# Ledger of designs, part 3: peptides against a protein of PDB entry 7K3S

Target 1, 60 residues: chain A of PDB entry 7K3S
Amino acid sequence: MEELSGKPLSYAEKEKLKEKLAFLKKEYSRTLARLQRAKRAEKAKNSKKAIEDGVPQPEA

## One batch from the design tools (peptide; made by RFdiffusion4, then SolubleMPNN)

Design b2_p24_2_s4 (from b2_p24_2, 24 letters changed)
Fold by OpenDDE base, seed 3:
Order: structure tokens, then C-alpha cells, then sequence
Structure b2_p24_2_s4 (fold): chain B 60 residues (1-60), chain A 24 residues (1-24)
């Protein structure tokens, strides 16, 4: 594994990397919240159809 | 001083959008 013998980053370069990391964490959290809402909405659609069709829901 | 802050904030947003576009 090649040693990343890079010059130490300046204070300004470190702050820029912290901002990029904060942004990526925000967008990741937003995407996860969207995915979780989509999965809940899909389960709620499937449960409404199962009740309308008289099919017993499998108890988990 | 206020115009320089607005230009920095605009450059940061443009760099954030370019970083998102590389992750899609």
C-alpha cells in the first residue's frame, strides 16, 4: 500500500475538506430519509391492497 | 467585504454541486 506521503494540508485546505465532508453527510442523511419514506409508503400501499383483497397479513 | 463573502459562498456552492455530480 503506497504511503500517502503528501505535504501537510494548510489550515484553509483542512477547512475546505471539513465543509465538503459536512455537505456530503447532509446529502447522505437527506437521501436516507427519502429512501426510508419511500419504503414506508410502499409498505402502506401493500397493506391497503392486502386489506382490500381480504388477504391475511403475515405477522412478523 | 460583503461582496467578497457572497462570491466565496457562491464558489463553495458550485464546488458542492460538482462534487454531488461526481457521486451520481
Amino acid sequence: as target 1 above (60 residues)
Amino acid sequence: KEKEKEEKEKKEKEEEEELLKKLE
Scores: peptide ipSAE 0.135, ipTM 0.675, DockQ to the pose 0.018
Fold by OpenDDE base, seed 5:
Structure b2_p24_2_s4 (fold): chain B 60 residues (1-60), chain A 24 residues (1-24)
Amino acid sequence: as target 1 above (60 residues)
Amino acid sequence: KEKEKEEKEKKEKEEEEELLKKLE
């Protein structure tokens, strides 16, 4: 394990890193919500098309 | 004090936008 032989971060540098981490977590959660919405929308489109085409839907 | 808070909030938003641009 490489020892973090760096100067200890100041209080202000630690607060900036906490802010960046909070922002990254927010954008990650937003991206996951978009991905889940897209997958649900795709499943709903495929289900509507399968009903229109008379194909039995695979039960989940 | 209000102008100093507004300038800090502006710098924080600019740092957030730069961080988004690195994730694209």
Scores: peptide ipSAE 0.129, ipTM 0.668, DockQ to the pose 0.018
Fold by OpenDDE base, seed 4:
Structure b2_p24_2_s4 (fold): chain B 60 residues (1-60), chain A 24 residues (1-24)
Amino acid sequence: as target 1 above (60 residues)
Amino acid sequence: KEKEKEEKEKKEKEEEEELLKKLE
């Protein structure tokens, strides 16, 4: 176990890491929302194709 | 104080753009 006994981060370095973390969390949330929307749109598209191809929808 | 806020906001925007460029 290499104890990364790194020098204690300065107050300014900790604030920069908090800002970076806040930004990454925001972009993650946006990307997750886009992915969820894309998955819903794909399910809706596949459902429309399954109706068009006469495939019985798997009931829930 | 206004110039120091503007310079901080510029630096935060540049760091955000650099982080976006690493996620692409």
Scores: peptide ipSAE 0.136, ipTM 0.677, DockQ to the pose 0.018
Fold by OpenDDE base, seed 2:
Structure b2_p24_2_s4 (fold): chain B 60 residues (1-60), chain A 24 residues (1-24)
Amino acid sequence: as target 1 above (60 residues)
Amino acid sequence: KEKEKEEKEKKEKEEEEELLKKLE
């Protein structure tokens, strides 16, 4: 286990890292919500196409 | 006080944009 041999972070450095972490968590959640919407939209397009092509939908 | 708050919020947004640019 590499010992993280660094000076203890100041209060200001810890607050700056918390802010960066909060921002990254927000952007992660936003990207995840976009991905989930895109996957739902793709399934809805594939379902419309399968109805148009007369193919039975696989029940999930 | 209002101008100092606006300048702080602008700096926080610039730091957020620079952080996003490093993740791309």
Scores: peptide ipSAE 0.124, ipTM 0.656, DockQ to the pose 0.018

Design b2_p24_3_s1
Fold by OpenDDE base, seed 1:
Structure b2_p24_3_s1 (fold): chain B 60 residues (1-60), chain A 24 residues (1-24)
Amino acid sequence: as target 1 above (60 residues)
Amino acid sequence: ELDEQIKRAKEELEKKIEEELAEL
């Protein structure tokens, strides 16, 4: 990664960086939606277990 | 100019990823 500090990026390298950034934005949004879904699913499982075990839920 | 815009846009995206990971 250090060799890019001394040479102007070619047009092809700039377009490749734009494509990488667009891909990274897409994968970020996809990953975030999965993580948020997983967090909600774990909260729902823990709530079901807390009801089954007779443990008072912390009020929302 | 374009290289700096790509660099800034990458840094802003990395920061947003870190913020959202801290909230999860």
Scores: peptide ipSAE 0.045, ipTM 0.618, DockQ to the pose 0.031
Fold by OpenDDE base, seed 2:
Structure b2_p24_3_s1 (fold): chain B 60 residues (1-60), chain A 24 residues (1-24)
Amino acid sequence: as target 1 above (60 residues)
Amino acid sequence: ELDEQIKRAKEELEKKIEEELAEL
């Protein structure tokens, strides 16, 4: 792997890094949206179970 | 300068993806 440390990047290398950065931003946003949906689903399950079991809801 | 900013921003985003995947 050529160490790109201190050499001017070619136009093609710059475009490849921009494409990879755009991909990583998209995958981060997709992963975060999945995590937030999962956390909301677990909170909704726990709230439903606490009502069914007659356990006092923790005040939000 | 811009090329080093793109590299650092890439590494930071790779780390953030790993952190969010570990919380799932």
Scores: peptide ipSAE 0.050, ipTM 0.625, DockQ to the pose 0.032
Fold by OpenDDE base, seed 5:
Structure b2_p24_3_s1 (fold): chain B 60 residues (1-60), chain A 24 residues (1-24)
Amino acid sequence: as target 1 above (60 residues)
Amino acid sequence: ELDEQIKRAKEELEKKIEEELAEL
């Protein structure tokens, strides 16, 4: 991958790189949103368990 | 100038995707 450092990129190569950047920005945002959702879900599980361990079972 | 900025921004975005995937 060393041959691209010395020649001015053609118009077509510039457009291809812009498309790839737009794709990568989209995938980053999608991945971040998934990660943030997962982290929120784990926090919600841990809070439910802390409430369940703190509720006295109704005596029968 | 712009072509190198596009290349750097690509590499930074690829790296950020890899970092966020490794944190899952």
Scores: peptide ipSAE 0.051, ipTM 0.626, DockQ to the pose 0.030
Fold by OpenDDE base, seed 4:
Structure b2_p24_3_s1 (fold): chain B 60 residues (1-60), chain A 24 residues (1-24)
Amino acid sequence: as target 1 above (60 residues)
Amino acid sequence: ELDEQIKRAKEELEKKIEEELAEL
């Protein structure tokens, strides 16, 4: 991986980094929505199991 | 200026990913 630490980025390199950042922001938002859905599904499974096992639900 | 804005925006996005992964 070239260390970008020493040369001013060309206009083309700056545009390529903006495109990469826009892509990464999109993938972050998509991943976040999946993680939040997974966390909600896990909480719902754990709550269902706690009811089935007769364990009192921790008050939210 | 623009290079520092791209750098800061990358670091902020990496930090937000790490924070969200730590909350799971």
Scores: peptide ipSAE 0.046, ipTM 0.616, DockQ to the pose 0.059

Design b2_p24_5_s1 (from b2_p24_5, 12 letters changed)
Fold by OpenDDE base, seed 4:
Structure b2_p24_5_s1 (fold): chain B 60 residues (1-60), chain A 24 residues (1-24)
Amino acid sequence: as target 1 above (60 residues)
Amino acid sequence: KKKKEEEEKKKEEEKKKEEEEKKE
């Protein structure tokens, strides 16, 4: 029976996958930091507009 | 130096396992 156990990855293939995973994790972290900065900047803009428009800030 | 030597040994051991699996 040809075991559908996909061919074991070579050491070189595993290391290439580790490098790709490390790169992807780095890009994810950079994107998350940009998204969090954008959300903080949007909240700060909305808070400035709400103060300008005389809208009561939702008290936390 | 020791980390590179351990990585090279792991690579050589994995090549031996792949060669044994190809003979079955």
Scores: peptide ipSAE 0.068, ipTM 0.670, DockQ to the pose 0.006
Fold by OpenDDE base, seed 2:
Parts: C-alpha cells; structure tokens; sequence
Structure b2_p24_5_s1 (fold): chain B 60 residues (1-60), chain A 24 residues (1-24)
C-alpha cells in the first residue's frame, strides 16, 4: 500500500519551495508597486482635469 | 564555507534516511 502519508519533503524539495516562495513574494511586491503607481498616476490625472473643468474634487 | 558544509551534511544525512526507508 503506497501510504499517501505524504513522504516528508526532501531537503532539496524544501529549498526549491523556499526559492519559489521568495520569487513569488518578489513578483507580488513588484506587481503591487506597479498597481500603486498606476493608481497615483490616475489620481494625478483626475485632479488636473477637475482643476481645468472647475469641478470640485470630492474631498477624501 | 561553513554554511555549504552544513548544507552538504544535511543532504548526506537525508540521503541516508531515504536509503534506510527504501530498505524497510
């Protein structure tokens, strides 16, 4: 009977998983920084348009 | 040098456990 008692991951498998996790954390942080930059750029475009159109910006 | 030697010792100990588990 192959006990599906998941064989303890080898040291090499654990290190590969740590490397994958570090890579995924880096790509997540990069994507989040891009999203935050895009939102700031959009807010800065909307504020310039509202000053030009004389429309009161909704105070946050 | 010490971290690489400790990593190599852990790999050797784990290979020994996997070989012992394959003999049972």
Amino acid sequence: as target 1 above (60 residues)
Amino acid sequence: KKKKEEEEKKKEEEKKKEEEEKKE
Scores: peptide ipSAE 0.063, ipTM 0.664, DockQ to the pose 0.006
Fold by OpenDDE base, seed 1:
Structure b2_p24_5_s1 (fold): chain B 60 residues (1-60), chain A 24 residues (1-24)
Amino acid sequence: as target 1 above (60 residues)
Amino acid sequence: KKKKEEEEKKKEEEKKKEEEEKKE
């Protein structure tokens, strides 16, 4: 048994990890919002092209 | 002010625990 005798994380280490986690969650949410905006913009470009080309949009 | 005081108390309590663990 490798004892996960990982030295108990200090309060300062726990708070530093919480701050890192909060930062990573914020950057993740920002990246997701950017990706979703890009996908919506791509769909809107493809729909405009398909209307211009006379192709019926697949209703979802 | 209360959040900083609670944070300081937790840091002090943890230093005491780490000092007790080093004496055993």
Scores: peptide ipSAE 0.070, ipTM 0.670, DockQ to the pose 0.006
Fold by OpenDDE base, seed 5:
Structure b2_p24_5_s1 (fold): chain B 60 residues (1-60), chain A 24 residues (1-24)
Amino acid sequence: as target 1 above (60 residues)
Amino acid sequence: KKKKEEEEKKKEEEKKKEEEEKKE
């Protein structure tokens, strides 16, 4: 009976997957930090323009 | 040295389990 239990991953394969996961988590965190910095920079540009144009900014 | 020996021992135990599963 071919049990559909895929071959258990080797210890070496599990360690390679842990390393790949750690790398992907690091790149994800870097991308999120870039996105958050971009959003803060956009808000700061829009607030400077609205002060120059005399438009009341919505209070946070 | 101890971490490399523990990694080698885990790899040998896993090969033994994979060889036992291939005999059923």
Scores: peptide ipSAE 0.068, ipTM 0.673, DockQ to the pose 0.006

Design b2_p24_5_s3 (from b2_p24_5, 10 letters changed)
Fold by OpenDDE base, seed 5:
Structure b2_p24_5_s3 (fold): chain B 60 residues (1-60), chain A 24 residues (1-24)
Amino acid sequence: as target 1 above (60 residues)
Amino acid sequence: EEKEKEEKEKEEEKKEKEKKELEE
């Protein structure tokens, strides 16, 4: 959308953009926390399996 | 308490609509 580069945003438009940005930052942080939890759970599952299979774990 | 729950639900519905409007 190239048509907004010449008009100053109103106070209401700036507040709407701040609200959208705050929402997107919250959803990003939630998604990142889910991804980090999933990676930790996968590492814990693989560690448990490799201990059960008698495979030496790489010391992290 | 019920009015505060309804207001929070309306705010979450508004945020979900704003998210869809940003993905188009």
Scores: peptide ipSAE 0.049, ipTM 0.642, DockQ to the pose 0.018
Fold by OpenDDE base, seed 4:
Structure b2_p24_5_s3 (fold): chain B 60 residues (1-60), chain A 24 residues (1-24)
Amino acid sequence: as target 1 above (60 residues)
Amino acid sequence: EEKEKEEKEKEEEKKEKEKKELEE
């Protein structure tokens, strides 16, 4: 963290940071899509279990 | 097609190395 506080980044360092940022954005989007799929799957499991247990679904 | 597959594999290997560098 200390080496970046006073020197202009070289072109190569800027391109490396752009690549890291692009990678991180891609992994974030994949993780978000996985999380949203998991949340939908858990909601569907809970809905199936609530029907099986005779619990009224909270109407949305 | 073979060159495009080799380029994709090299890009995936680069991303895996970059992932390891970012997790450390």
Scores: peptide ipSAE 0.043, ipTM 0.628, DockQ to the pose 0.019
Fold by OpenDDE base, seed 1:
Structure b2_p24_5_s3 (fold): chain B 60 residues (1-60), chain A 24 residues (1-24)
Amino acid sequence: as target 1 above (60 residues)
Amino acid sequence: EEKEKEEKEKEEEKKEKEKKELEE
């Protein structure tokens, strides 16, 4: 049980948390964009294999 | 202009240090 130290966060602690949150949001957005690119590249690779294997693509 | 470049470089170095501190 870490006591929720009922001490209000200092101005400096709040600014440090805002900076960390801004950084984490930026890294999240970069990671999400990378994941979406990877998923699109994988779909394109699988579609090329399905054409090579003579499998009819499911019409989307 | 040189001071603004140095300030941007210091801000980037600070962000890289903060990244390492968040990865530890």
Scores: peptide ipSAE 0.041, ipTM 0.623, DockQ to the pose 0.017
Fold by OpenDDE base, seed 3:
Structure b2_p24_5_s3 (fold): chain B 60 residues (1-60), chain A 24 residues (1-24)
Amino acid sequence: as target 1 above (60 residues)
Amino acid sequence: EEKEKEEKEKEEEKKEKEKKELEE
């Protein structure tokens, strides 16, 4: 367990943590959007392959 | 201030669940 050192953070330390949190949230959202795009592209590849293989696609 | 921290933690937990559902 990292003991969050019970010292009050300075203004500069708080701003640095806000910047790190904003960066992490941005990279998370970018990764999530990439994952969603990849899953949509995979479903579209699987649909093309199943049309080529003559397998009935489960219509959603 | 404590309610705003709890709301942010619940928002992060919801985003983590959405990531897991998309990884399946």
Scores: peptide ipSAE 0.045, ipTM 0.636, DockQ to the pose 0.149

Design b2_p24_5_s4 (from b2_p24_5, 13 letters changed)
Fold by OpenDDE base, seed 3:
Structure b2_p24_5_s4 (fold): chain B 60 residues (1-60), chain A 24 residues (1-24)
Amino acid sequence: as target 1 above (60 residues)
Amino acid sequence: SKKKEEEKKKKEEEEEKKKKEAEE
């Protein structure tokens, strides 16, 4: 008997928490995709400037 | 609204049944 479970959440509370968790996962993935796109766009801007300034790009 | 209330009631009854089966 593990006596450490406080009042069990109602079914409606569990479903509301699952919905909130699904929403937060979706917003996390959307934010991560925006961050990755921004980092790629910044690298592409820095590469165009380095080519225009005659600086040798490190090949990846 | 009726479908959401009926689904809530059916799962409250299933959770109460599962509590009785774990206390026996």
Scores: peptide ipSAE 0.087, ipTM 0.726, DockQ to the pose 0.006
Fold by OpenDDE base, seed 4:
Structure b2_p24_5_s4 (fold): chain B 60 residues (1-60), chain A 24 residues (1-24)
Amino acid sequence: as target 1 above (60 residues)
Amino acid sequence: SKKKEEEKKKKEEEEEKKKKEAEE
């Protein structure tokens, strides 16, 4: 394994890393938004079950 | 686009630095 630990990255390598980082940030934000939507949908399902089972909703 | 011209200029300047480092 050639340890890249000592060579300054070229402009082209830095730009390629910036593009990869921008892509990963976009995919992270998309996944996080999906997860938050799923958690809200799960909370809404659990609240419907709590109403159906006559369990007092925990006042948040 | 001024941004694309600045990006091209930075690439040319880095290629020139890389030539100087390869000559030392």
Scores: peptide ipSAE 0.075, ipTM 0.727, DockQ to the pose 0.006
Fold by OpenDDE base, seed 2:
Structure b2_p24_5_s4 (fold): chain B 60 residues (1-60), chain A 24 residues (1-24)
Amino acid sequence: as target 1 above (60 residues)
Amino acid sequence: SKKKEEEKKKKEEEEEKKKKEAEE
């Protein structure tokens, strides 16, 4: 077994990785919220176009 | 902040002491 015996990370290296992970989680949540907003805006545009084209909207 | 740098140094020194005590 090749021991991937990377030297145990120092406290400073672990804290730097936690800061990077917190940053990545924040950017992920912002990107997800932007994607969900874009999908809602697209659905709202398609609903307006379907009302203008006389297509019966499926009542929710 | 000097206080955060001093707290980091104390935690590194405590982790180094625990490593020496676990290798003896």
Scores: peptide ipSAE 0.082, ipTM 0.727, DockQ to the pose 0.006
Fold by OpenDDE base, seed 5:
Formats: sequence, C-alpha cells, structure tokens
Structure b2_p24_5_s4 (fold): chain B 60 residues (1-60), chain A 24 residues (1-24)
Amino acid sequence: as target 1 above (60 residues)
Amino acid sequence: SKKKEEEKKKKEEEEEKKKKEAEE
C-alpha cells in the first residue's frame, strides 16, 4: 500500500470531504428506503397472485 | 478575500492547539 505521503489537508479540504461524506450517507439512506419499499411492494404483489392462483400463503 | 483567509488560518491554528492538547 503506498503511504499517503500527501501534504496535510487544509481546513477547507476537510470541510469539503465532510460535505461529500454527508451527501453520500444521505443518498445511501435514500437508496435503502427505496429498496425496502420495493421489497414490501413485491411481497404485496406475490400475496395477491397467490390468492388469485389458489396457492396457500406461507405462514408468517 | 483577506477576511476568509484569516478565518481559515485561525481555525487551522485552533485545530493544531487541540491536537497538541490531546497528545499531552
């Protein structure tokens, strides 16, 4: 691994990195919430099809 | 802007002081 022998980051560079990290954390949380909503919507579609096809619902 | 550069320098000096106090 190359040693990060870089000049110490200035205050403004550290603040830009904190802002980028906060943005990435927000977009990650938004993506997780979308994924969880999609999984709930898929389960609700599969339960409707199982009722229509006469398939017994798997017990919870 | 001279005022933005001075505020940046003052925050860098305060962060360096906090590092010295945490290393003692």
Scores: peptide ipSAE 0.075, ipTM 0.713, DockQ to the pose 0.007

Design b2_p24_6_s1
Fold by OpenDDE base, seed 1:
Structure b2_p24_6_s1 (fold): chain B 60 residues (1-60), chain A 24 residues (1-24)
Amino acid sequence: as target 1 above (60 residues)
Amino acid sequence: LEKKIEEHKRELEKKIEEEKKELE
């Protein structure tokens, strides 16, 4: 087991980790915004079905 | 500091994977 826990990260490795963290934070925010849109769209579909099942279709 | 950056990276990777799985 290489004890990679004992070597101080180089300046370049620290900057690369900061860039990865910033990228991951951006992707998290994008994914969360997609999820929140999907959950709102699902709720809107379920609410439309509940209205369609609760409105007596006018017998024409 | 370095350990904390790697911990936050792993936490964000986990959150991204959980939120992706909830979108499928």
Scores: peptide ipSAE 0.069, ipTM 0.653, DockQ to the pose 0.059
Fold by OpenDDE base, seed 5:
Structure b2_p24_6_s1 (fold): chain B 60 residues (1-60), chain A 24 residues (1-24)
Amino acid sequence: as target 1 above (60 residues)
Amino acid sequence: LEKKIEEHKRELEKKIEEEKKELE
């Protein structure tokens, strides 16, 4: 695809570019929310393991 | 306007790939 780097984008091309930008903003927000959830889940697992390893088993 | 939309598009594409790589 030759980037016609010299012509003003048509109205339709501008709207298509705005739509692509809105899509990318949505995908960024979705990916960030997944990453933040994963990092929270790992911290919660590590905290549970540290509690479990720090509880002396009651010797019966 | 067009240059700013394309710049923000490239910045968001980069951020998406960085965040995906940090999720692996």
Scores: peptide ipSAE 0.068, ipTM 0.655, DockQ to the pose 0.057
Fold by OpenDDE base, seed 2:
Parts: sequence; structure tokens; C-alpha cells
Structure b2_p24_6_s1 (fold): chain B 60 residues (1-60), chain A 24 residues (1-24)
Amino acid sequence: as target 1 above (60 residues)
Amino acid sequence: LEKKIEEHKRELEKKIEEEKKELE
């Protein structure tokens, strides 16, 4: 039985949890923006390969 | 207040786990 001791958090503990939550939201948004850029960069690489395989190189 | 902070924490943890699963 983990006693989730329902001691009301102090005002200072509540503010510390708000700061941690704001930090986690910022890190999540930064990570998501990096992920979305990586997925877009991969899609752009795959589209370039599909164009190069579809154009016969002019024999020079 | 505490309940809302914990709910928002769980919702962020869930979103991070869903995005990790979409990368596998």
C-alpha cells in the first residue's frame, strides 16, 4: 500500500510543480518541432531520389 | 490546483509516449 499521503502540497511545492510543468511543455514543443523537421527532411530526400531515378541521364 | 497539475503532467507523458511509438 503506497500511502499517497494526501498531505496538501505547500504553496512553494505547487509553484515548483508549475515551473517543472512549464519546462516540460517547452522541452516537448522543442522535441516535437525537431521531429517534424526530421520527418520533412526525410520526405524531401525520398522525393529527390524518386526524381533522379525517373530522369534518364543525358549521355554526354 | 494539484489535481490539474497532475492531469496536465499525465497528458504530456501520454503525448511523449505516442510520439515515441510513431518513431518505431
Scores: peptide ipSAE 0.063, ipTM 0.629, DockQ to the pose 0.056
Fold by OpenDDE base, seed 3:
Structure b2_p24_6_s1 (fold): chain B 60 residues (1-60), chain A 24 residues (1-24)
Amino acid sequence: as target 1 above (60 residues)
Amino acid sequence: LEKKIEEHKRELEKKIEEEKKELE
């Protein structure tokens, strides 16, 4: 994949590379937002388990 | 144009690596 550094890219090749970069940026941002939501949801689940294991049931 | 695309690619690769390190 390194042979593109020596020839001036055609206008069409430049536009195709811009489109690929825009797509990659969009997919990165979507994936990042999913991972951040998953990490927050996992922290919230771990905090709920720590509350359930840490409350002695009131013996009635 | 090509130099700017390669720069933006390196910036994305860096952000991906920083985010992987924050997810460990």
Scores: peptide ipSAE 0.062, ipTM 0.622, DockQ to the pose 0.054

Design b2_p24_6_s2
Fold by OpenDDE base, seed 4:
Structure b2_p24_6_s2 (fold): chain B 60 residues (1-60), chain A 24 residues (1-24)
Amino acid sequence: as target 1 above (60 residues)
Amino acid sequence: LDEEIERHKEELEKKIEELLKELE
């Protein structure tokens, strides 16, 4: 754990950082949900192609 | 490969939650 060995943040700096981290968490969760959908779509595309090409699917 | 990606996601989510909790 990197201890935040910095000067104690003011109340206003903490609230601003809290808002930024809440935004980051939200954008991260949205990005992960998109990535998971993209990965499922890619797996489905590769599965369809592997069936068409007669190639055994690589185990993920 | 998939399990390593899911571990890194869970670690990043936990770290964000810890940082939010330290600011409450």
Scores: peptide ipSAE 0.122, ipTM 0.685, DockQ to the pose 0.229
Fold by OpenDDE base, seed 1:
Structure b2_p24_6_s2 (fold): chain B 60 residues (1-60), chain A 24 residues (1-24)
Amino acid sequence: as target 1 above (60 residues)
Amino acid sequence: LDEEIERHKEELEKKIEELLKELE
């Protein structure tokens, strides 16, 4: 990893960065859970349509 | 494709955890 050659962050800047990264982690995990739910819901809609339309779906 | 997306997700989660640990 490139060493970020910069002035050392103050304690207050480090705490603020820690809070931002913790928030980013939370929003990332929340977004992933939403995407996974959306994908499962789409698969469930497509499987219901495939049964209704009589068309064999390609297995994943 | 799905497995590659899951690998990239795990890699990003690990990088966030490393950056949080460096600030402790």
Scores: peptide ipSAE 0.113, ipTM 0.683, DockQ to the pose 0.228
Fold by OpenDDE base, seed 5:
Structure b2_p24_6_s2 (fold): chain B 60 residues (1-60), chain A 24 residues (1-24)
Amino acid sequence: as target 1 above (60 residues)
Amino acid sequence: LDEEIERHKEELEKKIEELLKELE
């Protein structure tokens, strides 16, 4: 890990870090959207299972 | 699956915070 902690970042380094930041923000938003879909799908499965366990199967 | 997505979210959040600190 190059700790740039002691030198002023060049203009080119700052622009490269801004590009990386923009990419990571995009991937974060994509990951968050996947997480939210997964949690909604899990809740929908649990609700369906609770209905299926609570409905007596019609005796055929 | 949900836990893996949450871990990946937290990893990306930490990298964003690190990059913000390098730009200040």
Scores: peptide ipSAE 0.147, ipTM 0.725, DockQ to the pose 0.345
Fold by OpenDDE base, seed 3:
Structure b2_p24_6_s2 (fold): chain B 60 residues (1-60), chain A 24 residues (1-24)
Amino acid sequence: as target 1 above (60 residues)
Amino acid sequence: LDEEIERHKEELEKKIEELLKELE
């Protein structure tokens, strides 16, 4: 990505960066929500296996 | 999974911080 660090950004460049920022914040929130669901699903699988195999769960 | 979650958080946080710094 071209680092615009140190040049005055035009109004159009600032608006384009605001759009990119809004997109990245949205993808961040979606990714975190997916990862948190995956972590909960892993814990639930590990709990089921620990009950089935009688083995202590690894700490997260 | 926790290390992969944290790595993805840090990568996305850095990209957000870079874009915020370009808007200042």
Scores: peptide ipSAE 0.151, ipTM 0.714, DockQ to the pose 0.431

Design b2_p24_6_s4
Fold by OpenDDE base, seed 4:
Structure b2_p24_6_s4 (fold): chain B 60 residues (1-60), chain A 24 residues (1-24)
Amino acid sequence: as target 1 above (60 residues)
Amino acid sequence: LDEEIERHKEELEKKIEELKKELE
């Protein structure tokens, strides 16, 4: 990835980066929602495993 | 599963921060 960290971006490059930023923010929000669901599902599994003494948690 | 999603979140956070700095 070229570190463009010193060149003034053209208007067209800035608009492309704004579109990419909007896309990444959307994917981040989806990922965060998945993570929150996963953490809730893990807590629900761990609450069931507190009843089933003896099976190691699969790191999944 | 949760660790893979957390890694993917951190990678997205990093890319978002890089793009914000390029837009300043």
Scores: peptide ipSAE 0.196, ipTM 0.780, DockQ to the pose 0.343; fails the geometry check
Fold by OpenDDE base, seed 3:
Structure b2_p24_6_s4 (fold): chain B 60 residues (1-60), chain A 24 residues (1-24)
Amino acid sequence: as target 1 above (60 residues)
Amino acid sequence: LDEEIERHKEELEKKIEELKKELE
């Protein structure tokens, strides 16, 4: 990624970066929701495996 | 899967902070 951190961005470049930022914030929120579901599913699997025999879970 | 999702979260966090600095 070209570090544009030193060049004055045009209005069109700033608008394109705002669109990209809005997209990335949306993907972050989706990823965070997936992570929270995964961690809850892992806890629910670990609570079931505390009842059936010491085999390590595949890390997924 | 949890480690892959966590890595993807950290990559998105970095890109968000880079784009915020370019917009200041």
Scores: peptide ipSAE 0.207, ipTM 0.789, DockQ to the pose 0.340; fails the geometry check
Fold by OpenDDE base, seed 2:
Structure b2_p24_6_s4 (fold): chain B 60 residues (1-60), chain A 24 residues (1-24)
Amino acid sequence: as target 1 above (60 residues)
Amino acid sequence: LDEEIERHKEELEKKIEELKKELE
C-alpha cells in the first residue's frame, strides 16, 4: 500500500503506527537474538567438524 | 537458516524506518 507521503496523520493514526512500531521493534529484537544464536550454533558445528571430515556444512 | 533470519531482520528494519518517517 503506497500511503501517499503527503497527509498529516491524525492523532489516532499516529498512535496506531506507534503500536505497530513497538510490535516490529519487539519482533526485530527476537529475530536478532535468533540470528545471534544461529551464528553461534554454526560456529560450534564448524569447530567440531574441523576434526573429522573436510565436507562443507550446508549453510542452513 | 541464518540467511532466512537475516532477510527477515532486513525486512523488519525497512518497515521500522518507514514507520519512523510516517511518525515525523
Scores: peptide ipSAE 0.269, ipTM 0.825, DockQ to the pose 0.345; fails the geometry check
Fold by OpenDDE base, seed 1:
Structure b2_p24_6_s4 (fold): chain B 60 residues (1-60), chain A 24 residues (1-24)
Amino acid sequence: as target 1 above (60 residues)
Amino acid sequence: LDEEIERHKEELEKKIEELKKELE
């Protein structure tokens, strides 16, 4: 953790941090979309198994 | 699989919040 807490960042440093923030927001959105697909796939597996046999499958 | 993706989401949320505080 570089303690940048207290020095005014230069314009170039602020622009570099804005680019990092934009990148991380993009990766976050991709991660959320993956998580939503995973949760939907799990629910679809659980709904198919509720018909065939009462054995809990391992959470992946 | 979903737990690993949730951990990666929480790590990204922390880094986003740190960068917002540095830009204020």
Scores: peptide ipSAE 0.240, ipTM 0.811, DockQ to the pose 0.346; fails the geometry check

